# Peptides against a protein of PDB entry 5EIB: the designs that were tried, part 41

Target 1, 366 residues: chain A of PDB entry 5EIB
Amino acid sequence: VDLEPGTMDSVRSGPFGQIFRPDNFVFGQSGAGNNWAKGHYTEGAELVDSVLDVVRKESESCDCLQGFQLTHSLGGGTGSGMGTLLISKIREEYPDRIMNTFSVMPSPKVSDTVVEPYNATLSVHQLVENTDETYCIDNEALYDICFRTLKLTTPTYGDLNHLVSATMSGVTTCLRFPGQLNADLRKLAVNMVPFPRLHFFMPGFAPLTSRGSQQYRALTVPELTQQMFDSKNMMAACDPRHGRYLTVAAIFRGRMSMKEVDEQMLNVQNKNSSYFVEWIPNNVKTAVCDIPPRGLKMSATFIGNSTAIQELFKRISEQFTAMFRRKAFLHWYTGEGMDEMEFTEAESNMNDLVSEYQQYQDATAD
Target 2, 366 residues: chain A of PDB entry 5EIB as posed
Amino acid sequence: VDLEPGTMDSVRSGPFGQIFRPDNFVFGQSGAGNNWAKGHYTEGAELVDSVLDVVRKESESCDCLQGFQLTHSLGGGTGSGMGTLLISKIREEYPDRIMNTFSVMPSPKVSDTVVEPYNATLSVHQLVENTDETYSIDNEALYDICFRTLKLTTPTYGDLNHLVSATMSGVTTCLRFPGQLNADLRKLAVNMVPFPRLHFFMPGFAPLTSRGSQQYRALTVPELTQQMFDSKNMMAACDPRHGRYLTVAAIFRGRMSMKEVDEQMLNVQNKNSSYFVEWIPNNVKTAVCDIPPRGLKMSATFIGNSTAIQELFKRISEQFTAMFRRKAFLHWYTGEGMDEMEFTEAESNMNDLVSEYQQYQDATAD

## One batch from the design tools (peptide; aimed at target 1 G337 D339 E342 E345)

Design b2_p17_4 (made by RFdiffusion4)
Pose (drawn by RFdiffusion4):
Structure b2_p17_4 (pose): chain A 366 residues (1-366), chain P 17 residues (1-17)
Amino acid sequence: as target 2 above (366 residues)
Amino acid sequence: SARQARARAMQAARRAA
């Protein structure tokens, strides 16, 4: 789905472009120009029922639908504006299904548009209310990993998407292969989301590799465990050691000692016990899958529900406030008939989300 | 405009729900 028609061509000309159902391409003529109001209201509304028809069709041919997963950026107009409209319409029509999103957060290091904080805040507001699980993929973190760790002086979207694809493959492994833990979206959600609004996850993985060089050696289980908890291996630009884990899911892929995995996972939990909330006993679940990802014999994937994610929302909120106080470009949004109070409602909801993460960060069992 | 009217109608319907 895109409002911009040129997106259809690039996907089709891609390696697996012909494998998609031709009828499932739903596109517009213009597209939103980084205007969330265009995406949602204006233009997305024009296009959205066509998308829902296709969604309904895919759903009726499902033996037992688990739910939906949406990939989109929060900084633009279509993936953000229309994407959250689609989520709201799907929530109305399929209220008992899990909604899961892979949402990429904007960063000034990657994109040169100052309205992106507007678009992201209006979107975060929708996701807080309407999604069950959201993987926070931070362009800030992706750029820093490429620039500082992978030493790519000029990171491209291809460089960033290599990190994203490795992460998406890792976090969906328990859904795609036989296993006991978090095997479906609802079971994953019940294990990861203690409070409905706090469903933004910090993904990480090890080893971090630059595409096309080179290999190995394969990591030891200790090396995997330590790196997957490292702040430098997170896809969200937050220091996990600045907050506390409410829940964690760890996924080890490849051939390895299950016993050694158990010992190392127990090791990181009790050496660093102060970083795991004490009022949620046994809040770290571990899954092993025998099939490694491509190019690797061993890998680990980390999914964290950490109070430190408030740093991501504080950064967006500060940029949003800096722009919104001067009312810059606000008429671009209200020109599409959007209420200015929607900006204030979204800002307040995001700041409320930050306060809630802090409340549980300071909470004690006493 | 028509697009603006539709947008306002959508926002009003959302708040009424």

Design b2_p17_4_s1 (made by RFdiffusion4, then SolubleMPNN; from b2_p17_4, 6 letters changed)
Fold by OpenDDE base, seed 2:
Structure b2_p17_4_s1 (fold): chain B 366 residues (1-366), chain A 17 residues (1-17)
Amino acid sequence: as target 1 above (366 residues)
Amino acid sequence: SAAQERAKALQEARRAK
C-alpha cells in the first residue's frame, strides 16, 4: 500500500515483486506530502476502503488468522497517517486479532523532513491505543550501528534497510518455523506485554560485524549473547542501562547447544540483574531454531520490553513541543480537517506513556 | 470539503468512544 504509484512500481519491478499478488497492490496518485493529516483524513481516507477490501479477502482465505503485521514509517505521511488509519479500521473490524507493527522512528540524522515529530507523535498516540505489539526501529540507532559498529562511513537507506530486514526475519522466526517458543502472535504478546499500553519493543540483532572484521570473528553463543545485550546493538536509540527490562525474548538461529544457550542466557541475566525488574517472574524467554538465516551460520535476535524506551518517546516529545509551541506548520494539518486538539491529546498520551514506564521502572517488589 | 467532513466525523466518532 502506498499513496504514491512510484514506490509500488519499484516493488513490482524489483527482484521479489512477483511474490505479491498484483491485485494486492493498492496505491494512490497524489501522495501524502509528509503530512499525517493527508494520510489519515484525506488522501488516505479515500484509499482505505480499497485496502480494507483486500485485507478482508486475504483474511477470509486464512485457515487460522492470528492477526496483522504492518510495516510503516512514522516520519512520512503515508506510513504514519494512512498506516495508523488502517490500523484503526482493522482493529474495529477484527478486535479479537493481534495487531503487530514494525514502526520506523524518524531521526534528524537520517531525514531533513521538519514535520517528522508531528507525524511520529500523532502516530504513537494511535499505536498506544490500537496495537498489541510494536517493534520500535529507530533510524537514529540504525544509523549509529551502521557508522560505529559496521564501520560504514556514509550509511545509506540500503544499509539501514538491511538491518531492518535482518531484524524482521529474526523476530518472525518463531512464527515461520514449527516447535518454537512464541509460535503465535498472541503467545508473544502474553510473554512480552505485562501491561497493555507498554507494548513497545526494543529489537536487536547479532552478529553485527564490520566487513573488515568478519574474517576474524568467531560466531559463538557467548559472543552472540554478549552482543545482543550490548546497548550499542539496540535498534532503538535508548540505553537499557538507564531503565529496567520488564520482559525479554531471545531467538537463537543455527546449529548450537541448547544447554550452552541456557547457560549464557542465565549468565547475562545474572550479570545484568540490576537492569531487570525483580517483580516479574520468568521474564526472559529463549528460543532456538536449528535453521540459520541466509548467509550466516548462527544468529541471535533480541526483543526487549524496557522502561528505557521512554528515552525514545522523550526525544520525539521534545522535538514535538519545540515545534508545537511555535505553531510551526500547523496549518498544513488543520487545512486537511484535523483539529488542533488532536496534537495536545497525542502529546498528553505520549507523556502519560513515559510516566507509566517511569512508574514501573521505579516499582519494587511488595 | 467532503474530505474535511469525513475527518470531522472520524474525530467525533473517536471522541464518542
Scores: peptide ipSAE 0.330, ipTM 0.908, DockQ to the pose 0.859
OpenDDE base, seeds 1, 3, 4, 5: peptide ipSAE 0.024, 0.022, 0.024, 0.023; ipTM 0.674, 0.663, 0.694, 0.672; seed 3 fails the geometry check

Design b2_p17_4_s2 (made by RFdiffusion4, then SolubleMPNN; from b2_p17_4, 6 letters changed)
Fold by OpenDDE base, seed 3:
Structure b2_p17_4_s2 (fold): chain B 366 residues (1-366), chain A 17 residues (1-17)
Amino acid sequence: as target 1 above (366 residues)
Amino acid sequence: SAAQERARELQARRRAR
């Protein structure tokens, strides 16, 4: 789905364009112009019914519909505005189904779009209410991984999207291969989301290796386990050491010893015990899939529900507040039918979310 | 204890659906 035709043409002409049904390509003509309100109230609202018709058709063809997975950017107008409209409409029609998102967070290091803080804040407000699981993929973290870890001097969107793809493949492993832990979206939500509003995940991936060092790196279970818990491998721009893990899932892929995985996972929990809440028992879950990702012998994917994710929301809130206090660019949103109160409500809800994470960070077992 | 109980109750309610 896009509000621009050119993106869809690129997908159709791409190496995987033929795996999608032609009728499942729904697109507009005008785009959202990086405006959440165009995505949510005008251009996106005109297209949403056509998308919902496709969603219904595909849902009816499912033997057992678990839920929906949306991939979108929160900095743009289409992914943020229309994406959150779709989430709302799908939630209304399918209230008993899991809503899962991969939400790409904007960063000033990656994009020059001045209104990204508005689009992100308005989107987070919708995600708090209408999603069950949200993987926070932060463009700042992706950029920093590409630059610092992968040693890319000039990271491209292609380089960032490669990390996103690896992460998405990792976190969906248990859904794609039977007999695994978290084999369905609902079970994942039960294990990962102890509090309904606190459903924002920090993903991580291992191995992250520069092209120059790939030849010299041994891939071992201890190294994967250490890397997947390293703050430098987190795809959200927060330091897990500044918060506490509510829940963690680790997904190993490749031929490895389950015993060795369990031993290393126990060791990393014990070494990092101060970074876990003590009042959630058995809050770390581990899965092993014998099928490695393409091009790797083994990998590990991390899913963290951490109170440190508040750093990401604080960053967005600070940027939002600085713009909104000046009423900068508001006429672009109000001209599409938005009220200024929607900005204030979105800001408030995001600040409440930050406060909730802080409350559970400071909570003791007593 | 209260946070633990609430987390358990929420997890139990989600498993029962």
Scores: peptide ipSAE 0.018, ipTM 0.520, DockQ to the pose 0.018
OpenDDE base, seeds 1, 2, 4, 5: peptide ipSAE 0.028, 0.018, 0.022, 0.000; ipTM 0.678, 0.565, 0.633, 0.342; seeds 1, 4 fail the geometry check

Design b2_p17_4_s3 (made by RFdiffusion4, then SolubleMPNN; from b2_p17_4, 6 letters changed)
Fold by OpenDDE base, seed 1:
Structure b2_p17_4_s3 (fold): chain B 366 residues (1-366), chain A 17 residues (1-17)
Amino acid sequence: as target 1 above (366 residues)
Amino acid sequence: SAAQERSRRMQAERRAK
């Protein structure tokens, strides 16, 4: 789905374009112009019913519909505005199904789009209320991984999207292979989301290795485990050491000893015990899948529900507030039928979310 | 929370338009 035809043509002409049904390509002509209000109230609102018709058709073809997965950007008008409209409409029609998102967070290091903090804040306001699980894929963190860890001097969208694809493949492993932990979206939500509003995940992937060092690095369970818990491997620009993990899932892939995985996972928890809440029992879950990802002997994927995720929301909130105090570009949104009150409500809800994370960070076992 | 009530109200107002 897009409000621009060119992105859909790129997907259709791509190496995997043939895996999608031609009738499942729904697109507009005008785009959203990086305006959340165009995506949510005007251009996106005109297209949403055509998308819902496709969603209904595909849902009826499912033997067992677990829920929905949306991949979108929060910086752009289509992914943010129309994406959150679509989530709202699907949630109304399928209230008993899981809503999962892969939400790409904007960064000034990656994009010069000045209104991204508005689009992100307005989107987070919708995601807090209408999603059950949101993977926070932060362009800030992806850029830093590409530059610092992968030693890419000039990271491209291709380099960032490679990390996104590896992460998405990792977190969906348990859904795609039988006999795994979190084998369905509802079970993932039960294990990962102790509080309904606190459903924003910090993903991570290992191995992350520069092209020049790939030949010299052994892939071992201890190295994967260490790298997976390293703050520099988090795909959200948060330091887990500044917060506490509410819940964690680790997904190992490849031929390895389950015993060695369990030993290393126990060791890393014990070594980092100060960064876990003590009042949520059995809050770390581990899965091992014998099938490695394509081109790797083994990998590990991390899913963290951490109170440190508030650093990401604080960054967006600070950028939002700096623009909103000046009423910068507000006329672009109000001209599409938005009220200034909706910005204040979105800012307030995101600040409430930050306060909720802080409350559980400071909570002790009574 | 007050934010959840505002969010629910705003969503209901949008559905009514």
Scores: peptide ipSAE 0.020, ipTM 0.612, DockQ to the pose 0.071
OpenDDE base, seeds 2, 3, 4, 5: peptide ipSAE 0.006, 0.008, 0.018, 0.012; ipTM 0.430, 0.514, 0.599, 0.439

Design b2_p17_4_s4 (made by RFdiffusion4, then SolubleMPNN; from b2_p17_4 with R3A A5E M10L)
Fold by OpenDDE base, seed 2:
Order: structure tokens, then sequence, then C-alpha cells
Structure b2_p17_4_s4 (fold): chain B 366 residues (1-366), chain A 17 residues (1-17)
């Protein structure tokens, strides 16, 4: 789905364009112009019914519908505005199904789009209310990984998207292969989301290796485990050491010893015990899939529900507040039928979310 | 515009829920 035809044509003409049904390409002509309100209330609202018709058709063809997965950006107008409209409409029609998102967080390091803090804040407000699971994929963290870890001098969208694709492949491993922990979206939610509003995850992937260092890297369970828990490997721009893990899932892929995995996972928890809440028992889950990802002998994917995620929301909130106090560009949104009150409601809800994370960070076992 | 009216209606519906 897109409000621009050119992106759809690129996907259709691409090496994998034939994996999608032609009738499932739903697109507009005008785009959203990086405006959440155009995505949510005008251009996106004109297109949403045609998307819902396709969603219904595909849902009816499912023998056992678990839920929905949306991949979208929060900085743009289509992914943010129309994406959150779709989430809302799907939630209304399928209230008993899991809503899962891969939400790409904007960063000034990657994009010069001035209104991204508005689009992100308005989107986060919708995600808090209408999603069950949200993987926070932060373009700032992806850029920093590409530059610092992968040693890419000028990271491209291709380089960032490679990390996103590896992460998405990792976190969906248990859904795609039988006999795994978190084999369905609901089980993942039960294991990862102790409080309904606190459903924002920090993903990570290992191995991440610079091209120059690949020849010297051993792929071992200890090295994967160490890298997976490294703050520099988080795909959200948060330091886990500034918060506490509520829950963690680790998904190992490849031929390895389950015993070695369990030992290394226990060791990393013990070494980092101060960064876990003590009042959630058995809050770390580990899965091992014998099938490695393409081109690797083994990998590990990290999913963290940490109170440190508040750093990401604080960054967006600070940027939002700096613009909103000046009423910068508000006329672009209000001109599409938005009320200024929706900005204040979205800011408030995001600040409440930050306060909730802080409360659980400071909570002790009674 | 009809689009702005739809936007206002959706906002009003969300506030009433």
Amino acid sequence: as target 1 above (366 residues)
Amino acid sequence: SAAQERARALQAARRAA
C-alpha cells in the first residue's frame, strides 16, 4: 500500500515483485507530502476502504488468522498517517486479532524532513492504543550501527534496509518454523508484554560485522550472545543500561548446542542482573531454530522490552515540543481537518507512556 | 471540504468512544 504510485512500481518491477498478487497493490496518485493528516484524514481516508477490502479478502482466505503485521515509517505521511488509520480500522473490525508493527522511527541523521517529530508523535499515540506489539526500528540506531559497527562511511537506505530485513527475518523465525517458542503472535505478546501499553520493543541482530573484519570473526554462541546484549547493537537508540528489562526474547538460528545457548543466556543475565526487573519471574525466553538465515552459519535475534525505550520517546517529545511551541507548520495539518487538540493529546499520551516506563523502572519487589 | 468533514467526524467519533 502506498499513496505514491512510484514506490509500488519499484516493488512490482523488483526481483520479488511477483510474490505479491497484482490485485493486492493498492496505491494513490497524490502522495501524503510527509503530512500525517493527509495520510490519516484526507488522501489516506479516500484509499483506506479499498485496502480494507483486500485485507478482508486475504483474512477470509486464512484457515487460522493470528493477526496482522504492518511495516511502516513514522516520519513520512503515508506510513505514519495512513498506516495508523489502517491499524485503527483493522482493530475495529478484528478486535480479537493481534496487531503487530515494525515501526521505523525518524532521525535527523537520516532525513531532513522537518515535520517528522509531528508525524512520529501522532503515530505513537495511535500505536499505544491500537497495537499489541511494536518493534521500534530507529533510523538513528541503524545509521550508528552502519557507521560504527559495519564501518560504512556513508550509510545508504539500502544499508539500513538490510538491517531491517535481517531483524524482521529474525523476529519472525518462530512464526515461520514449527516447534519454536513464541510460535504465534499471541504467545509472543503474553511473554513480552506484561502491561498492555508497554508493548514497544528494542530489536537487535547478531552477527553484525564490518566487511574488513568478516575474515577474522568466529561465529560462536558466546560472541552472538555478547553482541546481542551490547547497547551498540540495539536497533533503537536507547542504552539498556539506563533502564531495566521487563522482558527479553532471544532467537538463535543455526546448528548449535541448546546447552551452550542456555549457559550463555544464564551468564549474560547474571552479569547484567541489575538491568533486569527482579519482580517479573522468568522474564527471559530463549528459542533455537536449527535453520540458519541465508548466508550465515548462525545468528541471534534480540527482542527487548526495556524501560530504556523511554529515551527514544523523550527524544521525539523534545523535538515535537520545540516545534509545537512555535506552532511551526501546524497549518499544514489543521488545513486537512485536524484539531490542535489532537497534537496535545498525542504529546500527553506519549509523556504518560514515558512516565509509566519510569514507574516500572523504579519499582522494587515488595 | 468533504475530506475535512470526514476528518472532523472521525475525530468526533474517537472522542465519543
Scores: peptide ipSAE 0.281, ipTM 0.887, DockQ to the pose 0.877
OpenDDE base, seeds 1, 3, 4, 5: peptide ipSAE 0.024, 0.019, 0.020, 0.021; ipTM 0.638, 0.622, 0.587, 0.648; seeds 1, 3 fail the geometry check

Design b2_p17_5 (made by RFdiffusion4)
Pose (drawn by RFdiffusion4):
Structure b2_p17_5 (pose): chain A 366 residues (1-366), chain P 17 residues (1-17)
Amino acid sequence: as target 2 above (366 residues)
Amino acid sequence: SLRKSALPSRPSLTFAH
């Protein structure tokens, strides 16, 4: 789905472009120009019922639908504006299904548009209310990993998407292969989301590799465990050691000692016990899958529900406030008939989200 | 007329203890 028609061509000319159902391409003529109001209201509303028809059709041909997963950026107009409209319409029509999103957060290091904080805040407001699980993929973190760790002086979207694709493969492994833990979206959500609004996850994985060089060696289980908890291996630009884990899901892929995995996971939990909330006993679940990802014999994927993710929302909020105080480009949004109060409502909701993460960060069992 | 986006009710899930 895109308001921009040229997106259809690039996907089709891609390696697996012909495998998609031709009828499932739903596109517009213009597209939003980084205007969330255009995406949602104006233009996305024009296009949205066509998308829902396709969604309804895919759903009625499902033996037992678990739910939906949406990939989109929060910084633009279509993936952000229209994407959150689609989520709200799907929530109305399929209220008992899990809604899961892979949402890319904007960063000034990657994109040169100062309205992106507007678009992201209006979107975060929708996701807080309408999604069950959201993987926070931070372009800030992706750029820093490519620039500082992978030593790519000029990271491309291809460089960033290599990190995203490795992460998405890892976090959906329990859904795609037989296993006991977090095997479906609802079970994963019940294990990861103690409070409904706090459903923004920090993904990480090990080893971090630059595409096309080179290999190995394959990591030891200790090396995998330590790296997947490392702040430098997170896809969100937050230091996990600045907050506390409410819940964690760890996924080890490849051939390895299950016993050694158990010992190392127990080791990181009790050496660093102060970083795991004490009032949620046994809040770290571990899954092993025998099939490694491509190019690797061993890998680990980390999914964290950490109070430190408030750093991500504080950064967006600060940029949003800096722009919104001066009312810059606000007429671009209200010109599409959007209420200015929706900006204030979204800002307040996001700041409320930050306060809630801090409340549980300081909470004690006493 | 001015508009706002919809915020449908989302059901809560019971957390595993």

Design b2_p17_5_s1 (made by RFdiffusion4, then SolubleMPNN; from b2_p17_5, 12 letters changed)
Fold by OpenDDE base, seed 3:
Structure b2_p17_5_s1 (fold): chain B 366 residues (1-366), chain A 17 residues (1-17)
Amino acid sequence: as target 1 above (366 residues)
Amino acid sequence: MLKRPPKPKRKKLEFEK
């Protein structure tokens, strides 16, 4: 789905374009122009029913519909505005189904779009209320991984999207292969989301290795485990050491010893015990899938529900507040039918979310 | 004509063609 046709043509002409049904390519002509309100109230609202018709058709073809997965950006107008409109409409029609998102967070390191803080804040407000699981994929973290870890001097969107695709493949492993922990979206939510509003995940992936170092790196369970818990491998620009893990899932892929995985996962928990909440028992879950990702012998994917994710929301909130105090660009949103109150409500709800994460960070076992 | 918010100038990241 897009509000511009050119993205659909790129997907259709791509190496995997044939895996999608032609009728499932729903697109507009005008685009959202990086305006959340165009995505949510005007251009997106004109297209949403056509998308919902496709969603219904595909849902009816499912033997057992678990839920929905949306991949979108929060900095743009289509992914943010129309994406959150779709989430709300799908939630209204399928209230008992899991809503999962892969939400790409904006960064000034990656994009020069001045209004990204507005689009992100307005989107986060919708995601807090209408999603069950949100993987926070931060373009800042992706850029920093590409530059610092992968040693890419000029990261491309292809390089960033490669990390996104590896992460998405990792977190969905349990859904795609039978007999795994978190074998369905609801079970993932039960294991990862102890509090309904605190459903924002910090994903991570291992191995992350520069092309020049690939020949010299042994892939071992200890190295995967150590790298997976390293803050430098988090796909969200947060330091887990500044917060506490509420819950963690680790998904290992490849032929490895389950015993060795369990030993290394216990060792990393014990070494990092101060970064876990004490009042959630058995808050680390581990899965092993014998099928490696393409091109790797083994991998590990991390899913962290950490109170450190508040650093991401604080960054967005600070940028939002600095713009909103000046009423900068508001006329582009209000001219599409938004009220200034919707900005204040979205800011408030995001600040409440930050406060909730802080409360649970500071909570002790009584 | 509602002015589009400034599109990111592709300064730092290229799209793979």
Scores: peptide ipSAE 0.028, ipTM 0.517, DockQ to the pose 0.023
OpenDDE base, seeds 1, 2, 4, 5: peptide ipSAE 0.009, 0.007, 0.024, 0.024; ipTM 0.427, 0.407, 0.516, 0.509; seeds 2, 4 fail the geometry check

Design b2_p17_5_s2 (made by RFdiffusion4, then SolubleMPNN; from b2_p17_5, 11 letters changed)
Fold by OpenDDE base, seed 5:
Structure b2_p17_5_s2 (fold): chain B 366 residues (1-366), chain A 17 residues (1-17)
Amino acid sequence: as target 1 above (366 residues)
Amino acid sequence: MLRRPPLPKKKELVFEK
């Protein structure tokens, strides 16, 4: 789905364009112009019914519909505005199904789109209410991984999207292979989301290795375990040491010893015990899939529900507030039928979310 | 700190594939 036709042409011309049904390409002509309100109230609202018809058709063809997975950006008008409209409409029609998102967070280091803080804040407001699970993928963190860890001097969106793809493949491993922990979206939510509003995850992937170092690196369970808990491997630009893990899932892939995985996972928890909440018993879950990802002998994918995610929301909130206090660009949103009150409601709800994360960070076992 | 080189705008990347 896109409000611009050129995105669909790029997907069709791509190496995997033929895996999608032609009738499942739903697109507009005008685009959202990086405006959330265009995505949510005008251009996106005109297209939403045609998307819902496709969603219904695909849902009816499922033997066992668990839920929905949306991949979108929060900085752009289509991914943010129309994406959140779709989430709302799907939630209304399928209230008993899991809503899962891969939400790409904007960064001023990656994009020059001045209104990204508005689009992101308005999106987060919708995601808090209408999603069950949200993987926070921060373009800033992706850029830093590409530059610092992968040693790419000039990271591209192709390089960033490669990390996104690896992460998405990792977190969905348990859904795609039988006999795993978190074998369904609902079980993942039960294990990862102790409080309904606190459903924003910090994903991570290992191994991340520069091309020049690949030949010298042994892939071992200890190295994977160490790297996946490293703050530099987080796909969200938050330091987990500034917060506490509510829940963690680790998904190992490849032929390895389950015993060695359990030993290393216990060791990393014990070394980092101060960064876990003590009042959630058995809050670390581990899965091992014998099938490695293509081109690797083994990998590990991290999913963290951490109170440190508030750093991401604070960053967006600060940028939002700095624009909103000046009424900068508001007429572009109100001109599409949006109320100025929706900005203040979205800001308030995101600040409440930050306060909730802080409360649970500071909570001790009585 | 070396200033991060700007990423090309999203519209430019759609055409580079």
Scores: peptide ipSAE 0.015, ipTM 0.446, DockQ to the pose 0.016
OpenDDE base, seeds 1, 2, 3, 4: peptide ipSAE 0.000, 0.000, 0.000, 0.012; ipTM 0.395, 0.401, 0.359, 0.390

Design b2_p17_5_s3 (made by RFdiffusion4, then SolubleMPNN; from b2_p17_5, 11 letters changed)
Fold by OpenDDE base, seed 1:
Structure b2_p17_5_s3 (fold): chain B 366 residues (1-366), chain A 17 residues (1-17)
Amino acid sequence: as target 1 above (366 residues)
Amino acid sequence: MLKRAPLPERKELEFEK
């Protein structure tokens, strides 16, 4: 789905374009112009019914519909505005199904789109209410991984999207291979989401190795375990050491000893015990899948529900507030039928979310 | 090696004049 045809043409002409049904390409002509309101109330609202018809058709063809997975950006107009409209409409029609998102957070390091803080804040407001699971994929963190860890002097969207694809493949491993931990979206939510609003995950992937060092790096369980818990490998721009993990899932892939995995996972928890809440028992879950990802002997994927994720929301909120106090660009949103009140409600709800994470960070066992 | 797609050119916000 897109409000611009060019993205769909790029997918269709791509190496995997043939795996998608032609009738499942729903697209507009005008785009959203990086305006959340165009995506949510005007251009996106005109297209949403056509998308819902496809969603219904595909849902009816499922033997066992678990839920929905949306991949979108929060900085643009289509992914943010139309994406959150689509989430709302799907939630209304399928209230008993899991809503999962891969939400790409905007960063000034990656994009010069000035209105991204508005689009992101308005989107987060919708995601807090209408999603069950949201993987926070932060373009700032992706850029920093590409530059610092992968030693890419000039990161590209292709380099960032490679990290996104590796992460998405990692977190969906348990869904794609029967008999694993978190074999369904609901079980993932039960294990990862202790409080309904606190469903924003910090993903990570290992191994991440620069091309020049790949030949010298052993792929071992200890190395994977150390790397996936390293703050520098988090795909959300927050430091886990500034917060506490509510819940963690680790998904190992490849031929390895389960005993060695369990030993390394216990060791990393014990070394970092101050960064876990003590009042959620057994809050770290580990899965091992014998099937490695394509092109690797082994990998590990990290999913963290951490109170440190508030740093990401604070960054967006600070950028939002700086613009909103000046009423900068508001006329582009109000011209699409938005009220200024919706901006203040979205800001308030995101600040409440930050406060909730802080409350649970400071909470002790009674 | 997947060819690095260039960063799409910064689409200036085409603010309709």
Scores: peptide ipSAE 0.010, ipTM 0.381, DockQ to the pose 0.015
OpenDDE base, seeds 2, 3, 4, 5: peptide ipSAE 0.006, 0.000, 0.000, 0.000; ipTM 0.415, 0.307, 0.364, 0.352; seed 3 fails the geometry check

